Peptides against a protein of PDB entry 7SID. Designs and how they scored, part 113

Target 1, 151 residues: chain A of PDB entry 7SID
Amino acid sequence: LHMYLMLLKELPGEEYPLPMEDVLELLKPLSNVCSLYRRDQDVCKTILNHVLHVVKNLGQSNMDSENTRDAQGQFLTVIGAFWHLTKERKYIFSVRMALVNCLKTLLEADPYSKWAILNVMGKDFPVNEVFTQFLADNHHQVRMLAAESIN

## One batch from the design tools (peptide; made by RFdiffusion4, then SolubleMPNN)

Design b2_p25_4_s3 (from b2_p25_4, 9 letters changed)
Fold by OpenDDE base, seed 3:
Structure b2_p25_4_s3 (fold): chain B 151 residues (1-151), chain A 25 residues (1-25)
Amino acid sequence: as target 1 above (151 residues)
Amino acid sequence: MEEEERRREEEEERELEEELKKASS
């Protein structure tokens, strides 16, 4: 786990985007790691903060590429899981803040949720609709962060 | 009521965990 988190931390930003093939390699174990540590708030927060760079890479890539679609699918599966557990009130506000930042970045790349769609328990949820729910979050900082993207 | 609700939540969490494991394979 610690080695994997270190690799995620060292992801480059928008200045030096990674090839999609490298993004896929990093995403491969992510779902399993998130599943194993879903109850660890600190690990979840760390993962969500680090994958912001992955979101930026996905948004800048050609959406018609098979590798891009595969990477998007892997990533959205993880985000969908975090959102689902958020609805179940399993995460503290700091984890929800990190999730909102990921969703904001997705909306910047795909404002109309053409590809940014969460599939949870066999149902599709466009990210723009999911994001709206955070405007009514119980914690004021989460509401404020969500509102910044709309205003 | 509270016990039944807890059991439902645990089952949903388990199902989600299984979906994540399948996606990672």
Scores: peptide ipSAE 0.027, ipTM 0.551, DockQ to the pose 0.703
Fold by OpenDDE base, seed 5:
Structure b2_p25_4_s3 (fold): chain B 151 residues (1-151), chain A 25 residues (1-25)
Amino acid sequence: as target 1 above (151 residues)
Amino acid sequence: MEEEERRREEEEERELEEELKKASS
């Protein structure tokens, strides 16, 4: 876990995108790691904070390539899982803050949710629609963070 | 009214955090 988290942390920013093949390799174990530590708030927060770099990489890639679609799918699966568990009240506000930041970054790359669509339990949820739900979050800081995207 | 609502929301969040902390320990 530690080594994996360090890899995520050391991902270059949006100014230095990784090859999509490398992104795919990093995403492959991510869902399993998240599943193993789904109840650990600190680990989840750390993961969500680090995958912000992945979102930035995806936003700068050719969205028409097969590798990009695969990477998007793997990433969105993870985000969808976090969102699903958030709706079930499984995460504290600090984790929700990190999730909102991920969603915010996705909207910056895809404001109309053309590809940023969460598939949860066989149903599609566009990120722009999912994001608006955080405007009514129970924690004021989460609401404020969500509001920054539209105000 | 807004302040009262905020206090209720914060209390609910605090309770949730405590429950999650308990479950994660």
Scores: peptide ipSAE 0.038, ipTM 0.615, DockQ to the pose 0.031
Fold by OpenDDE base, seed 2:
Structure b2_p25_4_s3 (fold): chain B 151 residues (1-151), chain A 25 residues (1-25)
Amino acid sequence: as target 1 above (151 residues)
Amino acid sequence: MEEEERRREEEEERELEEELKKASS
């Protein structure tokens, strides 16, 4: 875990997009790591904060390649899982804040949720629709963060 | 009702865990 998190932390921002092959390699173990530590709030928050860089890379990538679709799918699966568990009130506000930041970045890249669609339990949820739910979050900081994306 | 809801939530969480594992393989 520590080695993996270290690698995620060292990811470059949108100024230096990674090759899709490298992104895919980093995403491969992500779902498993998230599953193992899904009940650890601090680990989840850390993962979501680091994954923000992955979102920026995916948003700038050519969507026509198979590797891009695969990377998007793997990433969206993770985000979908976090969102679902958030709906079940499994995460504290700080984790939800990190999740909203990821969703915000997705919306910046795909405002109309053409590809940013969460598939959870066999159902599709466009990120733009998912995002609006955080405008009504119980915690004021989460609502404020979500509202910043609209202005 | 509370017990049924808890069981449903646990089942959904388990299903999500399985989906995550499959996605990583």
Scores: peptide ipSAE 0.029, ipTM 0.557, DockQ to the pose 0.700
Fold by OpenDDE base, seed 4:
Structure b2_p25_4_s3 (fold): chain B 151 residues (1-151), chain A 25 residues (1-25)
Amino acid sequence: as target 1 above (151 residues)
Amino acid sequence: MEEEERRREEEEERELEEELKKASS
């Protein structure tokens, strides 16, 4: 886990996007890691903070390429899982904060949710609609963070 | 009013944390 998280952390982000092939390789085990540690708040927060770099990379990539679509799909699966568990009150505010940051970055890359669509339990949820739910979060810091993207 | 609202939010968050801790045990 530690080694994997370090690899995620080493992603350069938006300024120096990695080849999509490298992004895909990093995303491959991500869903499994998230699943294994879904109850560990600290690990979840760390993962979400690190995958911000992935989002930034995706935003700088050609959205029409096959590799980009694959990467987007893998990433959205993970985000969808975190969002689903958030709705079930499985995460503390600090984890939700990290999730909102991911969603915010996604919306910056895809403000109209053309590709940023979460598929959870067989249903599609555009990220722009998902994001608005955090405006009503129970924790004021989460609400404030969400509001920063709109105001 | 703002202080009361903040207090309420803190209580709600505390309850969530307690629930998560219980579920993790």
Scores: peptide ipSAE 0.026, ipTM 0.591, DockQ to the pose 0.030

Design b2_p25_4_s4 (from b2_p25_4 with E5R E7R E10K E17D A24S)
Fold by OpenDDE base, seed 5:
Structure b2_p25_4_s4 (fold): chain B 151 residues (1-151), chain A 25 residues (1-25)
Amino acid sequence: as target 1 above (151 residues)
Amino acid sequence: EEEEREREEKEEEEELDEELEEASE
């Protein structure tokens, strides 16, 4: 876990995009790691904070490539799982804050949710529609963070 | 009055977060 988190942390930002093949390799174990630590709030928060770099990389890639679509799918599966558990009130505000930051970054890259669509339990949820739900979050800081994208 | 409302809101948010943390363990 620690080694994996270190790799995520050391990912280059938007100024230094990784090859999509490298992104895919990093995403492959991500769902398993998230599943293993799904009840650990601190680990979940850390993961979500680090995958912001992945979102930035995806936003700068060629969206028409098969590898890009695969990477997007793997990433969106993880985000969808976190959102699903958020709906079931499984995550504290700090984890929700990190999730909102991921969603904000996705919307910056895909404002109309052309590819940013969460598939949860066989149903599609466009990220722009998912995002608006955080405007009514119970925690004021989450609402404020979400509102920044609207203003 | 506004300060009291803000305190009550903060307390409610903290209680909710504690409940979520306990439920996640």
Scores: peptide ipSAE 0.023, ipTM 0.537, DockQ to the pose 0.027
Fold by OpenDDE base, seed 1:
Structure b2_p25_4_s4 (fold): chain B 151 residues (1-151), chain A 25 residues (1-25)
Amino acid sequence: as target 1 above (151 residues)
Amino acid sequence: EEEEREREEKEEEEELDEELEEASE
């Protein structure tokens, strides 16, 4: 886990995107890691903070490639799982803050939710619609962060 | 009155976060 998290942390920023092949390799174990540590708030927060770099890389990729669609799908599966558990009130505000940051970054990359669609329990939820729900979050900092993305 | 409301809202938010943290253990 530690080594994997370090790799995620050291991902290059938006200015230097990773090759899609490398992104796919990093995303492959992510769902398993999230499943194993889904009840650990600190690990979940750390994962969500680090995957922000992955979102930036995905946003700069060519949408027409099969590898890009695969990477987007793998990433959205993870985000969808976190969102689902958030709706079930399983995460503290700090984890929700990290999730909102991920969603905000997704909206920056795909403002019309063409590909940024969460599939949870067989239903599709566009990220823009998911994001608006955080405007009514119980924690004031979460509401504030969500509101900042609209202006 | 507004300051008191903000304090109550903050206390409710903290209580909710504590409950979620306990439920995650």
Scores: peptide ipSAE 0.023, ipTM 0.538, DockQ to the pose 0.027
Fold by OpenDDE base, seed 3:
Structure b2_p25_4_s4 (fold): chain B 151 residues (1-151), chain A 25 residues (1-25)
Amino acid sequence: as target 1 above (151 residues)
Amino acid sequence: EEEEREREEKEEEEELDEELEEASE
């Protein structure tokens, strides 16, 4: 876990996009790590903060390539799981804040949710529709963060 | 009334956060 989190932390931002092949390699174990540590709030928050760079990278890539679609799918699966557990009241506000930041970045890249669609329990949820739910979050900072993306 | 509602929501959220933090340890 520690080695993996270290690798995620070192992901470059928009200035130095990674090759999609490297992104895929980093995403491969992510779902398993998230599943194993889904109850650890600090680990979840850390993961969500680090994968923000992955979101930016995916948004700049050509989504027509197979590798890009695969990376997108793997990433969206993880985000969908976090959202699902959020709906079940399993995450503290700081984790929800990190999730909103990820969703915000996705919407900046795909405002109409053409590809940013979460598949949870066999159903599709466009990120723009998912995002609006955070406007009614119980925590004021989460509501404020969500509102900033709309205005 | 809205201020009271916001206070209640904040209290509920804080209680939930504490429970989740304890469960995560």
Scores: peptide ipSAE 0.022, ipTM 0.550, DockQ to the pose 0.031
Fold by OpenDDE base, seed 2:
Structure b2_p25_4_s4 (fold): chain B 151 residues (1-151), chain A 25 residues (1-25)
Amino acid sequence: as target 1 above (151 residues)
Amino acid sequence: EEEEREREEKEEEEELDEELEEASE
């Protein structure tokens, strides 16, 4: 875990978009890590903060490549899992804040949710629709963060 | 009702874990 998190921390230092092959290599273990530590709020927050850099790389990639679609799919699966657990009130506000930042970045890359669609339990949730739900979050900071993206 | 809810939540969590594992393959 520590080695993986260190690799994720090194991503912010790269001013250039990562090759899609490198993105895929980073995303492959991510689902497993998220599953193992889904009950650890601090680890989840850390993961969500680090994957923000991955989202930026995914948004700039050519959508026509199979590798890009695969990377997007893997990433959206992870975000969908966090969204699902958020709906079940499993995450504290700080984790939800990190999730909103991820969703905000996705909306910047795909404002109309053409590809940014969360599939959770066989149901599709466009990120734009998911994002609007955070405007009604119980915590004021989460609502404020969500509202900042609309302006 | 509470036990049923807890069972449903556990089943949903298990399904979610399976989805995460499948996505990692």
Scores: peptide ipSAE 0.022, ipTM 0.491, DockQ to the pose 0.739

Design b2_p25_5_s1 (from b2_p25_5, 13 letters changed)
Fold by OpenDDE base, seed 3:
Structure b2_p25_5_s1 (fold): chain B 151 residues (1-151), chain A 25 residues (1-25)
Amino acid sequence: as target 1 above (151 residues)
Amino acid sequence: SSAEEREKKRKEELEKEYQKILNAP
């Protein structure tokens, strides 16, 4: 786990996007890690903070390639699961803060949710629609972060 | 088509991963 998290942390930013093949390799174990540690709030927060770099890479890629679609799918599956568990009140505010930041980054890359769509319980929800729900979060810091992200 | 079948399989795999996270102990 720690080695994987370190790898995610060391991903280059927007200035140096990774080849999509490399992004896919990084995403392959992600769902497994999330499943193993979904009850560990600190690990979940850390994962969400580190995958921000993945979002940036996805936003700069050719969206029509098969590899891009696969990478998007794998990434959005995890985000969708975190969102679902958030709706079930499984995560503390710090994890929700990290999730909001992920969604913010997605909106910056895809403001009209052309590809940033979460599949939750078999239904598709655009990230822009999901994001607005955090404006009504129970924790004031989450609401503030969401509001700040819109403005 | 082959492309449709590949897409179907991809979606099925993603759904399995999604459920795995949700149902993890």
Scores: peptide ipSAE 0.667, ipTM 0.929, DockQ to the pose 0.943
Fold by OpenDDE base, seed 4:
Structure b2_p25_5_s1 (fold): chain B 151 residues (1-151), chain A 25 residues (1-25)
Amino acid sequence: as target 1 above (151 residues)
Amino acid sequence: SSAEEREKKRKEELEKEYQKILNAP
């Protein structure tokens, strides 16, 4: 886990995007890690904070590429699962804040939610619609972060 | 079509990953 998280953390940002093939390789273990540690708030927070770099890579890639679609799908599956579990009140505010940051980054990369769509319980939800729900979060810091993200 | 079949397979795989996270003990 530590090694994997380190790799995610060290991903180059927007200025130096990785080839999509490399992004896919990094995303392959992600769902498994999330499954193993879904109940560990600190690990979930760390994962969400580190995958911000992945979002930046995904947003700059050719959307018509099959690899891009695969990478986006794998990433959004994890985000969708975190959102689902958030709605089930499984995560504390610090994890929700990390999720808001992910959604913020997605909105920056895809303002019209052309590809940033979460599939939750078999239904598709554009990230822009999901994001606005955090404006009504029970925790003041989450609300503040969400509000700052749209200003 | 082949493309449709690939897309279907991708969606099925993603659904499995999704359920794996949600149903993890």
Scores: peptide ipSAE 0.667, ipTM 0.929, DockQ to the pose 0.944
Fold by OpenDDE base, seed 1:
Structure b2_p25_5_s1 (fold): chain B 151 residues (1-151), chain A 25 residues (1-25)
Amino acid sequence: as target 1 above (151 residues)
Amino acid sequence: SSAEEREKKRKEELEKEYQKILNAP
């Protein structure tokens, strides 16, 4: 776990994005890690904070590539799962804060939701629609973060 | 088509990963 999290943390930024093939390899273990630690709030928070770097790479790649679609799909699957569990009130505010930041980054990378669509329980939801729901979050810091992200 | 079959397979695999996270103990 620690080694994997370190790899996510050290992912290069927007100026020098990784090849999509490398991003895809990095994403392969992600769902398994999330599955093992979905009940650990601290680990989930850390994962969500680190995958922000992945979004930067996903947004700058060739959108017509199968590797791009695969990488985007694997990433969005994890985000969708976290969103689903959030709706079931499984995560504390600090994890929800990290999730809002992920959604914000997705909207910045794909403002028209061409690919930033979450599939939850077999239904597709554009990220902007999901993001708007955090404006009514029970925790004031989450609401504030969501509001600041839209403005 | 082959492309449609690949897309279907991808969606099925992603759904399995999604359910794995949701149903994990």
Scores: peptide ipSAE 0.667, ipTM 0.930, DockQ to the pose 0.942; fails the geometry check
Fold by OpenDDE base, seed 5:
Structure b2_p25_5_s1 (fold): chain B 151 residues (1-151), chain A 25 residues (1-25)
Amino acid sequence: as target 1 above (151 residues)
Amino acid sequence: SSAEEREKKRKEELEKEYQKILNAP
């Protein structure tokens, strides 16, 4: 876990995007890590904070490539799972805030949710639709963060 | 088509990953 998290943390930002092939390699173990630690709030928060850089890479990729679709799919699957678990009230506010930041970054990359669509329980939900739900979050800091992200 | 088959496979794999996270012990 430590090594993987370090790798995610050191991922180049928007200014220096990685080749999509490299992004795919980074994403491969992500679902496994999430599954192993889904009950650990701190680890989940850390994962979500670190994958922000992945979103930036995905946003600047060639949307027409199969690798891009694969990477987007793998990433969105994880985000969708976290969203689902959030709806089931499995995560505390700090994890939800981290998730909002991920969604914010996705909206910046894809404001109209052309590709940023979460599949939850077999149904598709555009990220912009999902994001607006955090405006009504029970925790004030989550609401504030979501509100700040709209402008 | 080959493309359709690849897409189907992709969706199936993603669903497995999704379920893995949700149903993890």
Scores: peptide ipSAE 0.668, ipTM 0.930, DockQ to the pose 0.944; fails the geometry check

Design b2_p25_5_s2 (from b2_p25_5, 12 letters changed)
Fold by OpenDDE base, seed 1:
Structure b2_p25_5_s2 (fold): chain B 151 residues (1-151), chain A 25 residues (1-25)
Amino acid sequence: as target 1 above (151 residues)
Amino acid sequence: SAEEERRKKREKELAEIEEKILNAP
């Protein structure tokens, strides 16, 4: 876990994105890690904080490639799962804060939600629509973060 | 068609990812 999280943390920024093939390789273990540690609030927060770097790589890729669609799909499925569990009140505010930051980063990369769409249980939810729900979060810091992010 | 099969494969993979996370013991 530590090595994987460190790898995610050290991903290149927007200026020098990784090839989509490399992004796909990084995404392969992600679902397993999330599954194993979904009940650990600290680990979930760390995961969500580190996957922000993945978004930067996804946003700089060729949108017409099969690998891009695959990588986006896998990543968004993971984020969608975190969102779903959040709706089920499984996560404390600090994890929700990290999720809001992920959604914010997605909107920055895709402001018109051309590809930033969460699919949960076969239903599509544009990230901007999902993001709006956090404006009514029970925790004031989450509401504030969401409100600041849309401006 | 080949394209349909690729689409189905992707959808199946994504469903498995989702199930893994949502239904973890």
Scores: peptide ipSAE 0.632, ipTM 0.925, DockQ to the pose 0.862
Fold by OpenDDE base, seed 3:
Structure b2_p25_5_s2 (fold): chain B 151 residues (1-151), chain A 25 residues (1-25)
Amino acid sequence: as target 1 above (151 residues)
Amino acid sequence: SAEEERRKKREKELAEIEEKILNAP
């Protein structure tokens, strides 16, 4: 776990995006880690904070490539799962804040949710639609973060 | 078609990812 989290943390930024093939390799163990530690709030928070680098890579790639579509799909499925569990009140505010930041980054890359669509149990939810729900979050800091993100 | 098979394969993989996370013990 720690090694994987370190890898995510050390991903390059927008100036030096990784090849999509490398992104796919990094995404492979992500679902396993999320599954194993879904009840660990601190680990989930850390994961969500670190995958922001993945979003930056996804947004700069050729959207028409098969690898890009595959990477986007895998990533968005994980984010969708976190969102679903959030709706089930499984995560504390700090995890939800990290999720909001992730959604914010997605919207910056795809403001109209052309590709940033969460699929949960076979139903599609555009990220821009999902994001607005956090404006009504039960925790004031989450609401504030969401509000700041759209201003 | 080959494209249809690839799509189905991707969808299956994504479903497995979702199931793994949502139904983890």
Scores: peptide ipSAE 0.632, ipTM 0.925, DockQ to the pose 0.864
Fold by OpenDDE base, seed 4:
Structure b2_p25_5_s2 (fold): chain B 151 residues (1-151), chain A 25 residues (1-25)
Amino acid sequence: as target 1 above (151 residues)
Amino acid sequence: SAEEERRKKREKELAEIEEKILNAP
């Protein structure tokens, strides 16, 4: 786990985007890690903080590529799962804040939610619509983070 | 078609990812 998290943390940013094939390789173990540690708040927070680098890579690639679609789909499925579990009140505020930051980064890469759409239980939820729900979060810091992110 | 089969394969893979996370023991 530690090695994988460090790998995610050290991903290059927008200046040096990784090939989409490499992004796919990084995404392969992600679902397993999330599944295994979904009840560990600290690990989930760390994962969400580190996958921000993945978003930057996804936004810099050819949108028509099959690999891009696959990578986006896999990543968004993971984020959608975190959002779903958040709706079920499974995560404390610090994890929700990390999720908000992730959604913010997605909106920066895709302001109109053309590809940034969460699919949960067979239904699509554009990230921009999902994001606005955090403006009404029960925790004041989450609301503040969401509010400052749209301005 | 080949494209339809690829799409179905992707959808199945995504469903498996979702299930792993949402239904983990």
Scores: peptide ipSAE 0.632, ipTM 0.925, DockQ to the pose 0.861
Fold by OpenDDE base, seed 2:
Structure b2_p25_5_s2 (fold): chain B 151 residues (1-151), chain A 25 residues (1-25)
Amino acid sequence: as target 1 above (151 residues)
Amino acid sequence: SAEEERRKKREKELAEIEEKILNAP
């Protein structure tokens, strides 16, 4: 876990995006890690904070459309799962804060949610629609973060 | 078609990812 999280943390920024095939390789263990530690709030928070670098790479992609679609799909599925578990009240505010930051980064890359769409149990939820729901979050810091992010 | 098969494979993989996270013990 620690090695993988460190790898995610040290990913290149927008200035030097990774090839999409490398992004795909990095995404492979992600679902396993999320599955294993889904009940650990601190680990989930850390994961969500570190995958921000993945979002930046996905947003800068102009490579193979198939690989891009695959990478986006895998990543968004993970985010969708976190969103679903959030709706089930499984995560404390600090994890939700991290999720909002992920959604914010996605919106920066795709403001109109052309590709940034969460699919949960066969239903599509555009990230811009999902994001607005955090404006009504029960925790004041989550609401404030969401409100500040749209300005 | 080959493209349709690739799409179906991707959809199955995504479903597996979702299930893995949502149904983890």
Scores: peptide ipSAE 0.632, ipTM 0.924, DockQ to the pose 0.871

